Peptides against a protein of PDB entry 4KTY. Designs and how they scored, part 82

Target 1, 266 residues: chain A of PDB entry 4KTY
Amino acid sequence: YVLNDIGVIFYGEVNDIKTRSWSYGQFEDGILDTCLYVMDRAQMDLSGRGNPIKVSRVGSAMVNAKDDEGVLVGSWDNIYAYGVPPSAWTGSVDILLEYRSSENPVRYGQCWVFAGVFNTFLRCLGIPARIVTNYFSAHDNDANLQMDIFLEEDGNVNSKLTKDSVWNYHCWNEAWMTRPDLPVGFGGWQAVDSTPQENSDGMYRCGPASVQAIKHGHVCFQFDAPFVFAEVNSDLIYITAKKDGTHVVENVDATHIGKLIVTKQI

## One batch from the design tools (peptide; made by RFdiffusion4, then SolubleMPNN)

Design b2_p16_1_s1 (from b2_p16_1, 8 letters changed)
Fold by OpenDDE base, seed 4:
Structure b2_p16_1_s1 (fold): chain B 266 residues (1-266), chain A 16 residues (1-16)
Amino acid sequence: as target 1 above (266 residues)
Amino acid sequence: MDQHKLDLQEILDKHK
């Protein structure tokens, strides 16, 4: 994983899976220096730079521009003025070098761009990393491990009662590391996500969350396991909002979220 | 293809 500088990222829909090439370019001139610069901008202590747990968490925060003037500005409104449309990027090199040169966040990214740049960052720093694509990826906004869908009494969706949402697809990263801070068995692949989605203890960041822990339903372990769990395993809860203010659960769909998770295998 | 939020109404309609 560390040695491969070109990859494939899955996207699209579960019934129409698509792939795009991405050049990570971790060996290109200036890229490692830029990754070090990113950690400098994060004011990361030198003592922590050898710890993949700390590095991946800092990277998760710094690859997005929120909070700390990090690398990429996200945009999902199909209006990409004063920047590059997310789909125009083909690799991490141009983004990272622009960031280093301008010392300002680069516009614009979506999940695969964040994941691509983050993958480069991790690999540059010697952390094995891969990109994961989840189709029907839930965004649990209120940390209840559910994807709430509110309905009016007429049966139509009321989109104002929740900020929960579902991505057609979402890309994040898995980084390989030991987790001495967790119980035995929860090392290995850790989910980390640099796409700014939710605040995690004061910053837009996500992970590292133990993939093994999540697979076994353990969401109590650091970091951000509940959020990652919800992305892949949230139940759709259809709730009718009655005129009297009461809520009635009409249906539960446990099969819709996380229908397919795709990643490059060894 | 850009990443986007799904229309919840469409999800509902498919669920029915």
Scores: peptide ipSAE 0.583, ipTM 0.929, DockQ to the pose 0.870
Fold by OpenDDE base, seed 3:
Structure b2_p16_1_s1 (fold): chain B 266 residues (1-266), chain A 16 residues (1-16)
Amino acid sequence: as target 1 above (266 residues)
Amino acid sequence: MDQHKLDLQEILDKHK
């Protein structure tokens, strides 16, 4: 069995789903060495490199440049000066080889670029992995499992108070592994995300979070299950912030977040 | 198409 080194990543809008080809290139010269180099840069002990839980968590941190001078610098400002626009990348190979050569973070990536590179990293290290695209993907900023939208008394959004946000789409990875640290049944696919979104115990990283656990509403299990749960299942909570400082819940929308989750079967 | 944060006001308007 040979893993496919070319994939399709879903993106766009829920009503206008688009696909892009992505070359993972996990078998290309220098790619495995680069993945090992990434773990070296993370100062990961050899004893942990055989543990997919540790490897995927380290990869989640290291594929983004934050905290540790990892592989990719994210940018969402549509300027992309001093680098390559995220949409110009067509695969992981050039990014990883550039990182290995320059020993500096590569500019720039967005979610699918992070997911593409992370997918290569995982596959290179023998971890089955796939990319997942979530449309209307919530970014819960305060870990309360809700998308809090604060409103002015006139009914318009208060952007100053509203800290949570929603991506039009977001891509992350699922990695297949056993989870002996979790109850039986919560192994298998684990959500991991290298796009820098939230700080997780001191670093911008996410996962591995048990997909099965999340599907059954169990957010108490490591790692970052609440955040992943919120990405796909947050209720939109519309809250009016009154002049007297009180908050009143005006409405709840439980159908908006995570309208479509798409992944290619391995 | 780039990834971007949605305008919450637009979401709200559609919700109304």
Scores: peptide ipSAE 0.606, ipTM 0.936, DockQ to the pose 0.884
Fold by OpenDDE base, seed 5:
Structure b2_p16_1_s1 (fold): chain B 266 residues (1-266), chain A 16 residues (1-16)
Amino acid sequence: as target 1 above (266 residues)
Amino acid sequence: MDQHKLDLQEILDKHK
């Protein structure tokens, strides 16, 4: 999880799983220097750079350009003017070296690009890391652990009231570390995500969230466990918005979100 | 294949 410099990223649909090769290039010239530069841009204290909890959290913020002029600008509207389409990237090296040279955010990325670059960042700094792909990945917008789908009285989706959404697939990272800040047993793999989705205490970042804690329903532990839990285990709640302003729960689907979670085994 | 948000109406129709 540290030494491999070429990987496979899963994407596509649950019924048509696809794979793409990604070159992490953590040992190539200038890459480690760029990772240190990223932490310098984040103004990270030297004392914290040896702590994988702090490093992974800073990395989740800095791999995206939001808030802090970090590495990558995301784009999901199929308009990639003045940049490179996300699908054109084949590895992390060109992206990181461009960032170091230009000192400006690189355009453009989607989840697998963010995850690929973040994986390089973590591995360069000696943190074991892997990419995880979740199919039917929920985006909970109001932190209630539910995927709320509001319906008109005619039974169709009310797009104005419905703020939550579902990705066809989403990629993020898991980083291996101890968690002395959590109770015993919640170390190991930690979910971290550099794709800008939600604000976490003032920045677009996510994690580290204990995978073991999430698996056992402990969402009260730092960082961002409720959001990660919702990505993989949200119930779809179908709610009819009545004319009088009241809401009626029509149906609950507990099986739709997180149908398949895939990661490459070493 | 790019990452994209699913059409919730299609999800609803399949759920019915």
Scores: peptide ipSAE 0.614, ipTM 0.937, DockQ to the pose 0.898
Fold by OpenDDE base, seed 2:
Order: structure tokens, then C-alpha cells, then sequence
Structure b2_p16_1_s1 (fold): chain B 266 residues (1-266), chain A 16 residues (1-16)
């Protein structure tokens, strides 16, 4: 998980799983220095740089450009003018070296690009890491652990009221570390996500969230466990918003979100 | 394939 510099990232759809190669290049010249530079840009003190919890959380924030002029600018509108389309990237090295050289965010990325660069960052710093792909990945934006789909009185989706969304697929990272800040048994793989989705205590970042804690429903454990839980396990709640302001739950679907979670074993 | 948000109406229609 640290030594492999070439990986495979899963994407596509649950019924049409696809793979793409990604060169992490954690041993390439200048990459470690760039990772240190990223932490410098984050103004991370030296005392925290040996702590994988702090490092992974900082990396989660800094691999995206939001808040702190981090590494990558995301784009999901199929308009990639003034940069490189996300699909054109084949690895982390060019992105990281461009960031180091220009000292400006690199355009553009989507989830697998964020995950690829983040994976390089983690591995460079000696943190075992892998990329995870979740199909039908929920984006809960109000932290209620549900995918709320509001309906008009005619039964169609009310897109104005519906703030939650679902990705066809989403990639994030899992980093291996001990969690002395959590109860015994919740170390190991920790979900971390550098794709800017939600604000976490003032920054677009996510994790580390204990995978074991999430699996056992301990969503109160730091960091961002509710969000990660919702990504993989949200129920679809169909709610009719009536004219009088009342909400009526019409249906619940517990089978749509997180239909498949895939990671390459290295 | 690009990452994109699903059409919730389509999900709803399939759920019905």
C-alpha cells in the first residue's frame, strides 16, 4: 500500500464497472518535496507532521483548492476551459509538480483525480493508503444521515427543495493508522476524502473517519463519520412537501445507496 | 466516464 506506485481506480456504473490506471509516482523526484510544500502551504506546524491523523486531515483539505489555494480545482460541469480536463490526467506526478512550480491550484479534477493525488500524498508521507470507489454515492448536505428527496404534490421531484444528491460513483481514500483519540478497536483503515463536498469545521475536508466505527454505527466519532456513513448507507427518503408546510414521508428506499464499494487490494 | 450527479427523477421513476 505504500510501495506500489501504479494503481487501478474503479469507476463507471455498478452494472458497468470500469477501471483506469493511475500512476501515483510517490518515489519520483520532487514529489516528496511537493508533499512537504503542501503541508507548508497549510501552515502545518512541525509537531503535527508526524501524526497521521493530522497529516491526513490536512491533506484532505489541501488536495482541493477550496479555502486554502490547495492543489486541485474541481469541475463537474463538463466545461474545462483554462485547464486540463479531469480525464486527461494519468497520474499524480504532473499535477503535483505543476502545483509546486506554479504555486497555484491546478485545473481540473474530479473524484478519482483528487483521490489519486491524495493517495500519492499519503504514501509519500509513509501512510498506507488506497482508493475506494462507491457506486451510488450519496451526498448528504444537511448531516442528517439521510438522502432526502422532496416531492411536489404531483409526485415529481422538487429540485429546489432537494439539496441532497447522489453521485453515479465517488472515489475517496482509506488511510491506515492507529487512532489513539478513539476507543480501542477503531484504528486501521480511516476514510479520508479530498474531493470538496462539505464543510467540516470551517474547511472543505473529510476524515479521518474510522471505517470500523462507521460499520458499527459509531457516527459520533471524529472526524466526519456522519458524512461518510451517509455516502455509503443513506436511505432514500421520499418526502412530499405540502402547501401547508408539512412534510409527509411517502416512501423509504434502503437499497439504492452504496450498492457497491470497491478497492484494489495491493 | 465523468463523475456526475444522478437524475433523481430517474431514480424515483425506477423506485415506483
Amino acid sequence: as target 1 above (266 residues)
Amino acid sequence: MDQHKLDLQEILDKHK
Scores: peptide ipSAE 0.617, ipTM 0.939, DockQ to the pose 0.886

Design b2_p16_1_s2 (from b2_p16_1, 10 letters changed)
Fold by OpenDDE base, seed 3:
Structure b2_p16_1_s2 (fold): chain B 266 residues (1-266), chain A 16 residues (1-16)
Amino acid sequence: as target 1 above (266 residues)
Amino acid sequence: PGQHKLDLQKILEEHK
């Protein structure tokens, strides 16, 4: 989880699982220096740099460019004229070295690119890390642990009112650490995500969230457990928005989100 | 062909 510098990332569809190789390159020249530079740019105190909780949280913020001129700019519109298409990247090294040399965010990334770079960052700093792919990954926009799908009276989706969304797949990271800030048993793998999805206490960041806590339905623990829980376990709530402004729950589907979660075992 | 948001209308129809 720390020494392997080449990995496999799962992507595609739940019924058509695909894999791609990714070079993490945590031991390549300049990469550790760049990771330290990232923490410098985040103005992270030296006292916190030995704490994997703080480091992983800062990393989740800094691997994306939002808020803090971090490493990667995300783009999902299939227009990548001002940079490199996300699919063209084969590893973390070029991205991190470009960031270090230019001191500007690198364009462009999607979830697996963010996860790949973040994995390098974590491993460089001695934090065991792996990439996780979730198929039918929910994006809860209002932190209510459910996917609200608003319908017109004719039964069709009202896209204007529907703010929540579902990714065909989403990649994030799990980092291994103790959690002395949580009750006993909630250490181990922690979900962290650098893909900019939601604001967490002022920054686009996510985690560390205890995988064990989430698995057992404990979403009250820091950080961002409700969001991560929703990614893998949201119910689809179909709500008819009537012309008079009233909302009626028409149906609930608890089976569509988080159909498959895959990670490479070392 | 990369990561993308699903068409919720299609999901709805499959749910029926």
Scores: peptide ipSAE 0.606, ipTM 0.935, DockQ to the pose 0.870
Fold by OpenDDE base, seed 2:
Structure b2_p16_1_s2 (fold): chain B 266 residues (1-266), chain A 16 residues (1-16)
Amino acid sequence: as target 1 above (266 residues)
Amino acid sequence: PGQHKLDLQKILEEHK
């Protein structure tokens, strides 16, 4: 999880799983220096740079350009005229070296690009890390641990009221570390995500969230456990918004979110 | 073939 410089990222659909090669290149010239530069740009204290909890949280913020002029600008609108299309990247090296050279955010990324670059960052700094792909990945926008789908009175989806969404797939990272800030047993793999999705205490970042805590429903543990829990385990709640302003739950589906979670064990 | 948001109307229809 630290020594492999080439990996495979899963993507596509749950019934049509695809793989893409990704070169992490953590041993290439200038990459470690760039990772240190990223932490410098974050103004991270030297005392915190040896703490994987702080490093992974800072990394989740800095790999995306939001808030802090971090590494990657995300784009999902199929318009990439001012940069490189996300699908054109084959590894982290070119992205990180461009960032270091230009000192400006690199355009553009989507989830696997963010996850690839973040994986390089973590591995460069000696943190065991892997990429995780979740198919039918929920994006809970209001932090209520459920996917709210609002319906018109005619039974069709009200897209205006429905703020939550579902990705066909989403990639994030798991980083291995002890969690002395949590009760015993909640160390090990921690979910961290650099794709800008939700604000976490003032910045677009996510994690580290204990995988064991999430698996056992302990969403009260820092950081961002409710959001990660919702990505993999939220129920679809179909709600009819009536003209009088009342909400009626029409149906609940617990089978659609998080249909498959895949990671490479290397 | 990138990452995209699913059409919730289609999900609804499949649920029915």
Scores: peptide ipSAE 0.612, ipTM 0.937, DockQ to the pose 0.894
Fold by OpenDDE base, seed 4:
Structure b2_p16_1_s2 (fold): chain B 266 residues (1-266), chain A 16 residues (1-16)
Amino acid sequence: as target 1 above (266 residues)
Amino acid sequence: PGQHKLDLQKILEEHK
């Protein structure tokens, strides 16, 4: 999880799982220096750079360009003018070196690109890391731990009543570390995500969230456990919006989100 | 098409 510089990222659909190769290149010339530069741009105190909790959280913020002129600009509208389409990237090296050279965010990324670059960042800094792919990955936008689907009285979806959404798949990272800030047993793999999805205490970042905590439904622990929990375990709540303004829960589907979570295992 | 948001209407139809 630290020494392997080439990986496989799962993507596609749950019924049509695909794999793509990704070159992390953590040992390539200039990559470690770029990772240090990223932390410099984040104005990270030297005292915190040895703490994987702080480093992974800063990394989750800085791998995306939002807020802080970080590494990657995300784009999902299939219009990639003035940059490289996300699918054209094959590894982290070109992205990181471009960032270091230009000192400007690199265009463009989607989840696997963010995860790939973030994986390089973590591994460069000695943090064991892997990429995780979640199929039917929920994006809970209002932090209610539900994936709300609003219906008109005619039964059709009203997409205007919520910003909640579901990705066909989503990639993020798990980083291995102790969590002395959490109760015993919640160390180990921590979910961290550099894809800009939600604001976390003022910045687009996510994690580290204890995988063990999430697995056991503990969402009260820092950082961003509710959001990560929702990604993998949100119930689909079908709500009819009545003309009188009332909302009626019509159905609940607890099996749809997080149908498959894939990562490399030892 | 890479990562994309699912059509909720399709999800609804599959749920029925």
Scores: peptide ipSAE 0.586, ipTM 0.930, DockQ to the pose 0.832
Fold by OpenDDE base, seed 1:
Formats: C-alpha cells, sequence, structure tokens
Structure b2_p16_1_s2 (fold): chain B 266 residues (1-266), chain A 16 residues (1-16)
C-alpha cells in the first residue's frame, strides 16, 4: 500500500462501474518535499508529524483549499474556466508540484482527485492508504444519521426543506494505523476524507474514523464517525411537511444508501 | 461531470 505508485479508482454509477488509472507518484522528485511543505503550511508541530492520527487529520484538512489555503479547490458546477477540469488530471504529481510552486490552491478537483492527492500524501509519509468508492453516498448535513427527504403535501420533494443529499458516488481514503486513543480492536483501517463536505470542529476535514467501530455501529468514537457512518448506512426518511408546520414520517428506506463499497486490494 | 448529486424526485418515484 505504500510502495505502489499507480492505482485504480472506481467511479461512475452503481449499474455502470468504471475505473480510472491514477498515478500517485510518491517517489517522484519534489513530492515528499511538497508533503512536508503542506504540513508546514498547516503549522503542524514537529512532535505531531510522527503520529499518523494527527497527520491524517491534518492531511484531510489541507488537501482541500477551504479554511487554510490548502492544495485543491473543489468544483461541481461544470464550469472550470479558471483552472483545469477535474477529469483532466491523471495523477497527483502535477497538482502537488503546482501547489508547491505557486503556493496557492490548485483548481479544480472532485472526490477522486482529492482522494488521489490525499493517497499520495499519506503514502509519502509512510502511512498505508487506499481509496474507497461508495455508490449512493449520503451527505448528512445535520448530524442525525438520517437522509431526510422532505415532501410537499402533493407528494413531491420539497427542495427548499431538503438539505441532505446523495452523491451518485463518493471517494475517500482509508489509512492504516493503530488507535491507542480508542478501545482495543478499533485500530487498522481508518476512514479519512479530504473532499470538503462538512465542518468538523471548525475546519472542513473528516477522520480518522475507525472502520471497525463504524461496522459495529459505534459512532461515539473520534473523529467524525457519525458522518462517515451516515455516508454508508443512512436510512432514507420521507417526511411530509404540512402547512401547519407538523412533520409526518411517510416512509423509511434502509436499503438505498451505500449500495456498493469498492476498494482495490493492492 | 462524473460526480453529481442524485435527483431525489427520481429516487422517490422509484421507491413508490
Amino acid sequence: as target 1 above (266 residues)
Amino acid sequence: PGQHKLDLQKILEEHK
């Protein structure tokens, strides 16, 4: 997981699974130096740079440009006039070297670009890492572990009240580490995500969240376990918002979110 | 674009 410098990222639709090659390039000239530069920009204490928990959390914040002028600017509006379209990137090297040279965020990325660059960052620093793709990935924005879909009285979706959303697919990373801050058994793969989705204690970052803890329904452990759990396990809750302000649960679908989770075994 | 938000109205109709 550390030595492989070329990978495959899954994307597309659940019924039309696609793969793309991605060059991580963790051994290319200047890449390790750039990863150190990223930690410098984060003002990370030297004492923390040997701790994969701290490093992965800082990395999740710094690979996106929000809050701290990190590496990548996300864009999902299909307008990329001031940079490079996300689909044009083929690896992490050009992105990281541009960031180091310009000292400004690089435009633009989507989830697989964030995940690709973050994977390079982790591997450069000796942290085993892989990319995970989740199809029908929920975005819970109010931390209630549900995908709340509000309906008008006529039965159609109320887009104004419905704040939660679902990605056709979403990519994030898993990093291998011990978790001495958690109970025994919750080390190993940790979910970390650099795509800016939700604020976590003041910054757009996510993880590390114990995959084992999440699989067993434990969402009380740091960091951001409820959000990651919701991405893969949220129930769809259909709620009719009546004119009098009352809410009525019409239906619940527990099978729609997280239909397929794929990772390449390297 | 490759990554996009799903149309919840379509999901609703498929759920019915």
Scores: peptide ipSAE 0.615, ipTM 0.938, DockQ to the pose 0.834

Design b2_p16_1_s3 (from b2_p16_1, 10 letters changed)
Fold by OpenDDE base, seed 1:
Structure b2_p16_1_s3 (fold): chain B 266 residues (1-266), chain A 16 residues (1-16)
Amino acid sequence: as target 1 above (266 residues)
Amino acid sequence: MPQHKLDLQEILKEHK
């Protein structure tokens, strides 16, 4: 997971799974220096740079441009006039070297681009890392572990009230580390996500969240476990919004979110 | 290829 400089990223639809090659290039000239530069831009304390918990959390924040002029600007509106379309990237090297040269965020990325660059960052710094693709990936925006779908009285979706959403697919990273800050057994793979989705204690970042803890339903542990849990295991809650302002739960679907999670096997 | 948000109305139809 550290030595491989080329990988495969899963994307597409759950019923039409696709793969793309991605060149991580963690050993290419200038890439290590760029990763160090990223941590410098984050003003990361030198003593923390040997701690994979701190490094992965900082990387989660800095691979996206929000808050701190990090590496990548996300775009999902199919308008990429001021940069490179996300689909045009084939690896991390060009992105990271452009960032280092220009000292400005690089345009543009989507989840697999963020995950690819973040994977390079982690591996470059000696942290074993892999990319995970989740199909029907939930985006819970109010941290209630549910996908709240509000309906009009006629049964159609109320788009104004419905704030939560579902990605056709979403890619994030898992980083291998010990978690001395958590109970025994919750080390190993930690979910980290550099795609800017939700604010976590003042910054657009996510993780590290213990995969083992989440698998066992423990969402009380740092960092951002509820959000990661919701991405893969949210129930769809269909709520009728009445004219008088009251809400009535009509149906619950516990099978729709996280239909397939794909990652390179250990 | 691009990542996109699903149409919740379509999901609703499948749920019914």
Scores: peptide ipSAE 0.583, ipTM 0.925, DockQ to the pose 0.900
Fold by OpenDDE base, seed 4:
Structure b2_p16_1_s3 (fold): chain B 266 residues (1-266), chain A 16 residues (1-16)
Amino acid sequence: as target 1 above (266 residues)
Amino acid sequence: MPQHKLDLQEILKEHK
């Protein structure tokens, strides 16, 4: 994983899976220096730079521009003024070098761009990493491990009662590391996500969350396991909002979220 | 293809 500088990212929809090439370019001139610069901008202590747990968490925060003037500005409104449309990027090198040169966040990214740049960052620093694509990826906004869908009495969706949402697809990263801070067995692949989605203890970051822990329903372990769990395993909860203000659960769908998770295998 | 939020109304239609 560390040695491969070109990858494939899955995107699209579960019934129309698509692939795109991405050049990670971790060996290109200036890229490692830029990754070190990113950690410098994060004011990361030298003592922590050898710890993949700390590095991946810092990278998760710094690959997005929120909070800390990190690498990439996200945009999902199909208006990309004063920047590059997310779909125009073909790799991490141009983004990272622009960031290093301008010392300003680069516009614009979406999940696969964040994941691509983050993958480069991790690999540059010797952390085995891969990109994961989840189709029907939930965004639990209120940390209740559910994807709430509110309905009016007429049966139509009321989009104002929750900020929960579902991505057609979402890309994040898995990084390989030991987790001495967790119980035995929860090392290995750790989910990390640099796409700014939710605040995690004061910053837009996500992970590292133990994939093994999540697979076994352990959401109590650091970091951000509940959020990652919800992305792949939230139940759709259909709730009718009555005129009297009461809420009635009409249906539960446990099969809709996380229909397909794709990643490159060894 | 851009990443986008799904229309919950469409999800509802598929569920019914």
Scores: peptide ipSAE 0.560, ipTM 0.921, DockQ to the pose 0.866
Fold by OpenDDE base, seed 3:
Structure b2_p16_1_s3 (fold): chain B 266 residues (1-266), chain A 16 residues (1-16)
Amino acid sequence: as target 1 above (266 residues)
Amino acid sequence: MPQHKLDLQEILKEHK
């Protein structure tokens, strides 16, 4: 999880799983220096750079360009003018070196690109890391641990009221570390996500969230455990918005979100 | 293959 500089990232649909090769290149010339530069741009004190909790959280923020002129600009509108289409990237090296050279965010990325670059960042800094792909990945927009789908009285989705969304697939990272700030047993793999999805205490970042804690339903632990939990375990709540302004829960589906979570074991 | 948000109307259709 540190020494392997080539990986496989899962993507596509749950019924049509696909893989793509990704070159992490953590040992390539200039890559470690670029990772240090990223932490410099984050204005991260030297005292924190030895703490994988702080490093992974900073990396989560800095691999995306939002808030802090970090590494990658995301784009999901299928218009990639002024940059490289996300699917054209084959590894982290070109992205990181471009960032270091230009000192400007690199265009463009989607989840697997963010995860690939973030994986390189973590591994460069000695943090064991892997990429996780979640099919039917929920984006809880209001931190209520539910995927609220609002319906009109005619049964159709009310897109104006429905703020939560579901990715066909989403990639993020798991980083291995001790969590002395959490109860015993919640160290090990920590979910971290550099794809800009939700604001976390002032900036677009996510994690580290204890995978063990999330698996056991503990969402009270820092950082962003509710959001990560929702990504993999949100119930779909179908709510009819009545004309009188009242909301009625019509149905609950606990089987749709997080149908398949895949990560490379070797 | 790009990452994309699912059409919730389609999910609803499958749910029914």
Scores: peptide ipSAE 0.562, ipTM 0.922, DockQ to the pose 0.892
Fold by OpenDDE base, seed 2:
Structure b2_p16_1_s3 (fold): chain B 266 residues (1-266), chain A 16 residues (1-16)
Amino acid sequence: as target 1 above (266 residues)
Amino acid sequence: MPQHKLDLQEILKEHK
């Protein structure tokens, strides 16, 4: 998980799983220096740089450009003018070296690009890491652990009221570390996500969230466990918004979100 | 394949 510099990232649809190669290049010249530069840009003190909890959380924030002029600018509108389309990247090295050289965010990325670069960052710093792909990945934007789908009285989706969304697929990272800040048993794989999705205590970042804690419903454990839990396990809640302002739950679907979670064993 | 948000209307149709 640290030594392999080439990986496979899963993407596509749950019924049409696809793979793409990604070169992490954690041993390439200048990459470690760039990772240190990223932490410098984050103004991370030296005392925290040996702590994988702090490092992974900072990396989660800095691999995306939001808030702090981090590494990658995301684009999901199929308009990639003034940059490189996300699909054109084949690895982390060019992105990281461009960031170091230009000292400006690199355009553009989507989830697998964020995950690829973040994976390089983690591995460079000696943190075992892997990429995870979740199909039908929910984006809970109000932190209620549900995918709320509001319906008009005619039964159609009310897109104005419906703020939550579902990705066809989403990639994030898992980083291996001890969690002395959590109860015993919740170390190991920690979910971390550099794709900018939600604000976490003032920054677009996510994790580290204990995978074991999430699996056992301990969503109160830092960091961002509710969001990660929702990505993989949200119920679809169909709510009719009445004209009088009342909400009626019409149906609940517990089977749609997180249909498949895939990671390559390295 | 680009990452994209699913059409919730389509999900609704599949659910019903």
Scores: peptide ipSAE 0.567, ipTM 0.923, DockQ to the pose 0.883

